# Designs tried in a protein design run: peptides against a protein of PDB entry 4ASU. Part 242

Target 1, 270 residues: chain A of PDB entry 4ASU
Amino acid sequence: ATLKDITRRLKSIKNIQKITKSMKMVAAAKYARAERELKPARVYGVGSLALYEKADIKTPEDKKKHLIIGVSSDRGLCGAIHSSVAKQMKSEAANLAAAGKEVKIIGVGDKIRSILHRTHSDQFLVTFKEVGRRPPTFGDASVIALELLNSGYEFDEGSIIFNRFRSVISYKTEEKPIFSLDTISSAESMSIYDDIDADVLRNYQEYSLANIIYYSLKESTTSEQSARMTAMDNASKNASEMIDKLTLTFNRTRQAVITKELIEIISGAA
Target 2, 83 residues: chain B of PDB entry 4ASU
Amino acid sequence: FTFASPTQVFFNSANVRQVDVPTQTGAFGILAAHVPTLQVLRPGLVVVHAEDGTTSKYFVSSGSVTVNADSSVQLLAEEAVTL

## One batch from the design tools (peptide; made by RFdiffusion4, then SolubleMPNN)

Design b2_p24_2_s3 (from b2_p24_2, 11 letters changed)
Fold by OpenDDE base, seed 2:
Structure b2_p24_2_s3 (fold): chain B 270 residues (1-270), chain C 83 residues (1-83), chain A 24 residues (1-24)
Amino acid sequence: as target 1 above (270 residues)
Amino acid sequence: as target 2 above (83 residues)
Amino acid sequence: EERERELEEARRRLNALLAEAAAA
C-alpha cells in the first residue's frame, strides 16, 4: 500500500470513529431515558401478566392456532438484538409446527421481517414499521393491540418474544404468553372468575394485550439502546486500534521510502 | 396490591385495607377477602385505604383491575393522577 | 434517516477496512 492509500484509510477510519462516538452518545442518552421509563413499565407489565401466571391458563391440545409476536425495532447497529429475537421466534415456530400447530407471525419492527421474510414469509400476518425512532408509548401499544385483534386471525394462544433488559451489558430474550378471549373464557382455571360479564372480559383482554405489548416494547427499547451503546463503543475502540496500526504502518512505510531514496542517492542510481 | 400506570407506580405489592374502584358495572370496594374477579375501569375515583388508616385518592381514566384467589390485586390504569 | 444511512455506510466501510487490515 502506498503512503497515499494508508493516509486515505486513516482518514476514513477516523471519520468512522467520530460517527461511532457520536452514535454512542446518542444511544447513551436514549438508554438513560429508556431505563427510567422501564421501571414503571415493568411493574405495569408484570402486573398485567400476573393473572396468567396465577391462573396457570392452559390451552387445550386440540387448539392449533398459535400467534408469535416478535418485538424489536427498525434500527440496526445494536449487536445481536434483532437476531436473538428472530432466533427464538424460529425455534418456537419450529417447535409449534412439530407439535401440529398452525403458526402465524407478527413482527414489531422491520428488522424481524428482514431476517425472517425469506424463511417464514407465508407465516407473517403483519409487520409494524417505524419502531425505534421514538420511545414507545402506551398509545403505540394500543394501536398494535387493536390491529392484532382486528387482523382476522383467530389465534388460540400466542407468544410475545422480546429482549428483557438485565443490565447495561446484558439482556435476555424471553417469551410471555398471550391468550385469546376464547381461550381465557374456556379455561378451567378461570372458573373462579365465572361471574364475569363477557363484555368485561373482552375489554379486559384488550387492555391486557396492550399492556403486555407496551411492556415488551419498553424492555426491548432499553435492551436495544444499551446494546447499541456497547456496539458503538466497541466500534470506536476497534477504529482506534486500526488507526494505531495504520499509523505504525504509515511510519514504517515512510521510513522505507526515505531509506530507498537515500540508497538511490548514495548509489548514484537516481 | 399493585397500582400502576404505564408511566407511574403508586403501589407495588403493598398491603392495603381496602381499595375502592370505579368499574363499568359500578363502583365496588375490594377488601382483603374479596372473591376473585376481573373488572374494567371507568373514569373515576380510586380510593386506597392503607392499613395505617390513611386514605389516598386517585383519578383514573381507564384500565383493569384483577382480584386473584391469593388476595393479590392488580390495578392497572391507562392514566392515573394523585388527588 | 439520513444519519442512520450514513452510519450504516460508515459501519460497512469500517468492516470492510477491518477485513482488509486483517487480510493484510
Scores: peptide ipSAE 0.020, ipTM 0.836, DockQ to the pose 0.012
Fold by OpenDDE base, seed 4:
Structure b2_p24_2_s3 (fold): chain B 270 residues (1-270), chain C 83 residues (1-83), chain A 24 residues (1-24)
Amino acid sequence: as target 1 above (270 residues)
Amino acid sequence: as target 2 above (83 residues)
Amino acid sequence: EERERELEEARRRLNALLAEAAAA
């Protein structure tokens, strides 16, 4: 490599480092906000899931339609955030298929579709794009919930798969159940609940779905921003190391060039 | 008793004496041993009676309320404000 | 002859440095 080539590469890497540092800062700010907003969202979401946990709602074996909702975003450069969700989705889909279930998929965020398109394109009902630019709102969750309910796919049960935030350095891909109105209404474990008006139960289920989606989005967002922050930090460090290495190479190459020139001068003068 | 909106938590696994909720089927009071039920909130007033005798009032827009067999209650409002 | 040897050694050293620089 010529001095010029090394210099060009150095300049390029330095620019990349600037970008990664900036992205780190942006991710850090978004993470801080997401973490703050996750606190109430978690209470809210976990509260919504409490019924399902306490009632231990089971789907009858004869029910075959299963919906998988993968929650991620459109944005890359966040480590294994998308791949972890996709991996879990694939695993779940395979397990369900092996059990004789029909599986349909909803992707929240374009990255899910991007990863699963080749292998699971026929199973996708819808993909929600434009996820991750702004913090998710309850309105966003409601839109997703409504779209799901209006999709025409009459699922019996479902799984929402998302990254649960643990700490700034840790997330876990988790699955939470989604149940259809029919499944909830017919569940034996629900018999302890007083006679509930069908309309009330329907509305309740709609809220529940929106609540769970909202929760998943908040968990996912927090996890993603944290992971991005870490990824950008690592990228910045790697760039720094590469800059150091290239600088050493530059210096060595420069010395070699100088030595060559000196030899040429000496040999020509000789 | 848990009472939260998507953006704010008012009560988190708290012990309360009574919670009055506005539901689509009518307002009712939730006591410590209330029977399990699911309800949908209508816009209206939520009144929380604490064990210490303190009464807190909230306006909610919509949402759900769950009373479980274990006497746990989840009041989840889409929007809620303290009055 | 001695100067040519010195020049050849210098060239070898330079080429080695260039090779090291190319390999890094």
Scores: peptide ipSAE 0.012, ipTM 0.818, DockQ to the pose 0.004
Fold by OpenDDE base, seed 3:
Structure b2_p24_2_s3 (fold): chain B 270 residues (1-270), chain C 83 residues (1-83), chain A 24 residues (1-24)
Amino acid sequence: as target 1 above (270 residues)
Amino acid sequence: as target 2 above (83 residues)
Amino acid sequence: EERERELEEARRRLNALLAEAAAA
């Protein structure tokens, strides 16, 4: 490689490093906000899930319609965030199919569809796009919940799959249950609850769905931003190492060129 | 007793004497060992009575309230503010 | 969006350079 080639490569890598550092800073800012907003969202979301845990709602085996909601975003450069969710969705879909269940899929974020399109295109009901540019709001969750309820797909039970935030360097893909109004109303375990008006129960279930979706979006966003920050940090470090290696190569090559020129002068070949 | 909105937590697994909630069917008080029930919130006042006799007031918009068999209560409002 | 494309291209270039350096 000529000195010119090495210099060009060095310049290119330095520019990449500037970009990755900038993206790291942006991700860090978004992460800090997401983490702050996740704290109340967890209490809110876990509170909404408490009924399902305590009532031990079971879906009869004869009911076959199952909904899977995968939660991610439209944005890349965040490590295994999207692939982790997609992997668990595939596993769940396969297990349910093996059990004789009908499976339909909703994707929150375009990346889920991109990964699952070839293998599960026929199972998709809807994909929500434009996710991840702005922090998710309860309004966003409500829109998703409403669209699901109005989709015409009469599921019996479902699963929402998302990345739960653990720490700046760790997330875990998790699943939470979703139940239809009919499943809740017919559950034997619900008999301990006083005579609940059907309209009240319907409204309650709408809130519950929106609450769980909101919670999942907040967990997913925080996990994504932390993963992106880590990915950009790693990229910056890799660039730094390459710069060091190329600099050494440059110095060695320069010495060789000088030596060659001196030999040519001494030999009179110049 | 847990009381939260999407953006703010007011109570997290706290022990309280009584919670008065505004529901679509009317306001009702949740006492210790209240029977399990599900309700939806209407815009109105929530009053939390602490064991020490202090009271806190909140305005809520919409949402849900759950009273479980184990006496746990989840009050989840879309919007809530301290009064 | 444009910045993301630039970053993806930059990443590809970086990975290619890293691969070349590892092969050398």
Scores: peptide ipSAE 0.020, ipTM 0.835, DockQ to the pose 0.011; fails the geometry check
Fold by OpenDDE base, seed 5:
Structure b2_p24_2_s3 (fold): chain B 270 residues (1-270), chain C 83 residues (1-83), chain A 24 residues (1-24)
Amino acid sequence: as target 1 above (270 residues)
Amino acid sequence: as target 2 above (83 residues)
Amino acid sequence: EERERELEEARRRLNALLAEAAAA
């Protein structure tokens, strides 16, 4: 490589480093906010899931329609956040298909569609875009829940797949169940609950769905921001190392050029 | 007893004496060993009676309340404010 | 909003630079 080439590359990498540092700071700010907002959201979401855990709601084996909701975002540069969700979605879809289930997929965030569209295009019901630019609100979750309920797809059971936040350096892809109104109403374990009005149960289920979606979005967002922060930090460090390496190469190359020129002068070839 | 909104936690696995909730079917008082039930909240007043005799009041917009067989209660409001 | 625009621009620039760096 010529001195000119090395210089150009150095300039490029330095610019990248500036950008990655800036992105790290932004991700850090978003992470801090997301973590604060996750605390109540987790209590809220876990509270909503408590019924399903305590009632041990089971879907009859003869029921075949299964919905998979993958939760991520539209934005990249966050490590394995999207691929982890997609991987688990693929695995779950394959397992369900092998069990003779009909599988439909909903993607929350454009990245899910981007990863799965070629292999699972026929299974997609809807993809929700414009996810990840701003922190998710309960209103956003309600919109998603409403659209799902109005989609006309009569699923029996579903799975919501998202990254649960563990720490600034750790997340885990997890799955939580989603049940249809019919599944809940017909569950034997629900018999212990007093005569519940059908309208009440319907409304309850709508809230439950919105609650779980909201929870998943908050977990996903926090995980994503932390992962992005880490990714940008790593990128910045890698850029720094590359700058150092290229600087050494530049210095060596410069010395070689000078030496060559001196030899040419001394040899009379100039 | 857990009482939370998406943005705020008021009670987290707390022991309380009684919780009065506004449901679509009317006012509902949750006491110890109440039968399991599911209800939907209407806009109104939630009153929490603590074991120490302290009473706290909240306004809720909508949401759900679950009473489980193990006497655990989840009050999940879309919006809630302390009064 | 302005900060978001700046971030989006930064992201675009980063992607462009990364593409250039990969091509180089």
Scores: peptide ipSAE 0.019, ipTM 0.835, DockQ to the pose 0.015

Design b2_p24_2_s4 (from b2_p24_2, 9 letters changed)
Fold by OpenDDE base, seed 2:
Structure b2_p24_2_s4 (fold): chain B 270 residues (1-270), chain C 83 residues (1-83), chain A 24 residues (1-24)
Amino acid sequence: as target 1 above (270 residues)
Amino acid sequence: as target 2 above (83 residues)
Amino acid sequence: KEREEELRKAREELNELLAAQAAA
């Protein structure tokens, strides 16, 4: 490589490092906000899931329609955030298919579609885009929930897959159940709730779905921002190391050029 | 008893004496031995009666309330404010 | 426009770096 090539590469890497540092700062700010907003969202979301956990709602084996909702975002440069969700979605879809279930997929965030489109295009119902630019709101979750309910796909049960935030350095891809109105209405474990009006139950389920989606979005966002911050930090460090290496190479190359020129002068060959 | 909105937690697994909730079918009081039920909230007043005798009032917009067999209660409001 | 193009190129290079890091 010529001195010119090395210099160009150095300049490029330095620019990358500036960008990664800036992105790290942005991610850090978003992470801090996301973490604060996750606290109440987690209580809210876990509260919404309490019924399903306590009632131990089971879907009959003869019911075949399963919905998988993968939650991530549109934004890259966040490590394995999207691939982790997609991997679990694939695994779940395969397991369900092996069990004779019909599987449909919804992606929250364009990255899910990007990863799964080639292999699961026929199973996709809808992908929600424009996720990740702004912190998710309950309104956003409600819109998604409504769209799902109005999609025309009458699922029996479903799974929402998202990254749960553990710490600034750790997240875990998790799955939570989603149940259709019919499944809940027919569940034996719900017999203790028999005096519930059908309209009430329908409305209740709409809230439940929105609640769970909102919760998943908040977990996902926090995990993503944390992962992005880490990724950008790592990228910045890698860039720094590359700069150091290239600088050494540049210096060595420069010395070699000088030496060559000196030899040419001494030998009388120039 | 858990009472939360998407943005704020008012009670988290707390013990309370009674919670009065506004539902679409009417207002009702949730006591410690209340039968399991699911309800949807209408805009109105939530009144929480703590074990120490204190009473707190909240306005809620919409949401859900769940009373489980284990006497746990989840009051989840879309919007809620302290009064 | 030039700045946007530079940013685009930088992002692409960043993606390559990140991909390389993920593969290592």
Scores: peptide ipSAE 0.024, ipTM 0.849, DockQ to the pose 0.015
Fold by OpenDDE base, seed 1:
Structure b2_p24_2_s4 (fold): chain B 270 residues (1-270), chain C 83 residues (1-83), chain A 24 residues (1-24)
Amino acid sequence: as target 1 above (270 residues)
Amino acid sequence: as target 2 above (83 residues)
Amino acid sequence: KEREEELRKAREELNELLAAQAAA
């Protein structure tokens, strides 16, 4: 490589490093906010799941319709955030299909569709786009819940798959159950609950779904921003190492050129 | 007893004497060992009676309340403010 | 336009770097 080529490459990598450092800072700021907002959201979301855990709601085996909701975003450069969710969605879909279930998929964020469109396009009901630019609100979750309930797909049971935040350096892809109104109303374990009006139960379920979606979005967002921050940091470090290597190569090449020129001068061949 | 909105936690697994909630069917008082039930909140006042005799008042917009068999209670409001 | 192209190239190179890191 000529000195000119090395110099051009050095300049390019230095520019990339500046960009990755800037993106790291932006991700860090978003992460800090997301983590703060996750604290109450987690209490709220876990509270909403308490009924399903305590009532031990089970779907009859003869029920065949299953909904998978994958939660991520539209934004890239965040490591394995999207692929982890997609991988678990694929696994779950395959397991359910093997069990003779009908599977439909909802993607929250365009990246899920981007990964799964070739293999699972026929199973997709809807993809929610424009996710990840702004922190998710309860209003956003309510819109998603409403669209799902109005989609006309009468699922028996569902799964929401998202990345749960553990720490700044760790997330885990998890699944939480979603139940249809019919499944809840017919569950034997619900008999201990006082006579509940059908309208009340319907409204309750709508809130429950919105609550769970909101919770999943907050977990996902926090995980994503943390992962992006880490990815950008790693990219910056890799760029730094490459700069060092190229700088050494540049110096060696420059010395060789100077030596050659000196020899030519001494030999009279210049 | 857990009482939270999406953005704020008021009570997290706390022990309280009584919680009065506004439901669509009317005011509902949740006491210790209340029978399991599910209700939907209407806009109105929530009153929390602590074991020490103190009373706290909140305004909620909408949401849900769950009383479980184990006496755990989840009051989840879309919006809530302290009065 | 030149700035957008530079940004595009930078993103592509970044993606390559990230892919290489994920493979390592």
Scores: peptide ipSAE 0.022, ipTM 0.841, DockQ to the pose 0.014
Fold by OpenDDE base, seed 3:
Structure b2_p24_2_s4 (fold): chain B 270 residues (1-270), chain C 83 residues (1-83), chain A 24 residues (1-24)
Amino acid sequence: as target 1 above (270 residues)
Amino acid sequence: as target 2 above (83 residues)
Amino acid sequence: KEREEELRKAREELNELLAAQAAA
């Protein structure tokens, strides 16, 4: 490699490092906000899930329609965030199919569709795009919930799959249950609850769905921003190491060029 | 007793004497060992009565309230403000 | 225009570096 080639490469890597540092800073700011907003969202979301845990709602085996909601975003450069969700979605879909269930999929964020399009395109009901540019709001969750309920797909039970935030360096892909109105209303375990008006139960279920979706979006966003920050930090470090290596190569090459020129002068070949 | 909105937590697994909630069928009071029930909130006042006799008032928009068999209560409002 | 092209190239190189890291 000529001195010119090495210099060009050094310049390129330095520019990359500037970009990764900038992206790290942006991700850090978004992470800080997301983590702050996740605290109340967890209490809210976990509160909404409490009924399903305590009532031990079971879906009859003869009911076959299952919905999988995968939660991620449209944005890349965040490590294994999207692939982790997709992997669990695939596993769940395969297990349900093996059990004789009908499986349909909803993707929150375009990256889910991008990963699963080749293998599961026929199972997709809808993909929500434009996710991840702004922090998710309860309004956003409500829109998703409403579209799901109006989709015409009469599922019996479902699963929402998302990355739960643990720490700045750790997330875990998790699954939470979703139940249809019919499943809840017919569940034997619900008999302990007083005579609940059908309209009340319907409205309750709509809120429950929106609540769970909102919670999942907040967990996903926080996990994504932390993962992106880590990815950009790693990229910056790798760039730094490469700069050091190329600098050494440059110095060695420069010495060699000087030596060659001196030899040419001494030999009269110049 | 848990009371939260998407953006704010007011109570998290707290012990309270009574919670008055506005529902579509009317306001009702949740007492200790209340029978399990599900309700939806209408815009109105929530009053939390603490065991020490203190009361706190909130305005809520929409949402849900759950009373479980184990006496746990989840009050989840879309919007809520302290009064 | 030159700055935009430089940014484009830098992004492409970044993607390549990140892909290499994911494969390692």
Scores: peptide ipSAE 0.025, ipTM 0.843, DockQ to the pose 0.014; fails the geometry check
Fold by OpenDDE base, seed 4:
Structure b2_p24_2_s4 (fold): chain B 270 residues (1-270), chain C 83 residues (1-83), chain A 24 residues (1-24)
Amino acid sequence: as target 1 above (270 residues)
Amino acid sequence: as target 2 above (83 residues)
Amino acid sequence: KEREEELRKAREELNELLAAQAAA
């Protein structure tokens, strides 16, 4: 490599380092906000899931339609955030298929589709794009919930798969159940609840779905921003190391060039 | 008793004496040993009666309320404000 | 267009750096 080539590469890496540092700062700010907003969202979402946990709602074996909702975003450069969700989705889909279930997929965020398009394109109902540019709102979750309910796919049971935030350095891909109105209404474990009006139950289920989606989005967002922050930090460090290595190479190459020039001058070959 | 909106938590696994909720089927009071039920909130007044005798009032837009067999209650409002 | 190309190249390089980190 010529001095010119090394210099060009150095300049490029330095520019990349500036970008990664900036992205780190942006991710850090978004993470801080996401973490703050996750606190109430978690209480809210976990509260919504409480019924399902306490009632231990089971889907009958004869029910075959299963919906998988994968939650991530459109934005890359966040480590294994998307791949972890996709991996879990694939695993779940395979397990369900092996059990004789029909599986359909909804992707929240374009990255899910990007990863699963080749292998699972026929199973996709819809992909929600434009996820991750702004913090998710309950309105966003409601839109997704509504679209799901209006998709025409009459699922019996579903799984929402998302990254749950643990700490700034840790997330876990988790699955939470979603149930159709029919499944909830017919569940034996629900018998302890007083006779609920069908309209009430329908509305309740709609809220529940929106609540769970909202929760998943908040968990996912927090996890993603944290992971991006870490990824950008690591990238910045790697860039720094590469700059150091290239600088050493530059210096060595420069010395070699100078030595060559000196020899040429001394030998009269210049 | 848990009472939260997507953006704010008012009560988190708290012990309360009574919670009055506005539901689509009518307002009702939730006591400690209330039977399990599911309800949908209508816009209206939520009144929380604490064990210490303090009464807190909230306006909610919509949402759901769950009373479980273990006496746990989840009041989840889309929007809620303290009055 | 030139800035977009520079950004594209930077992203590619960044991705390579990130890939190298993951392989490490």
Scores: peptide ipSAE 0.023, ipTM 0.855, DockQ to the pose 0.014

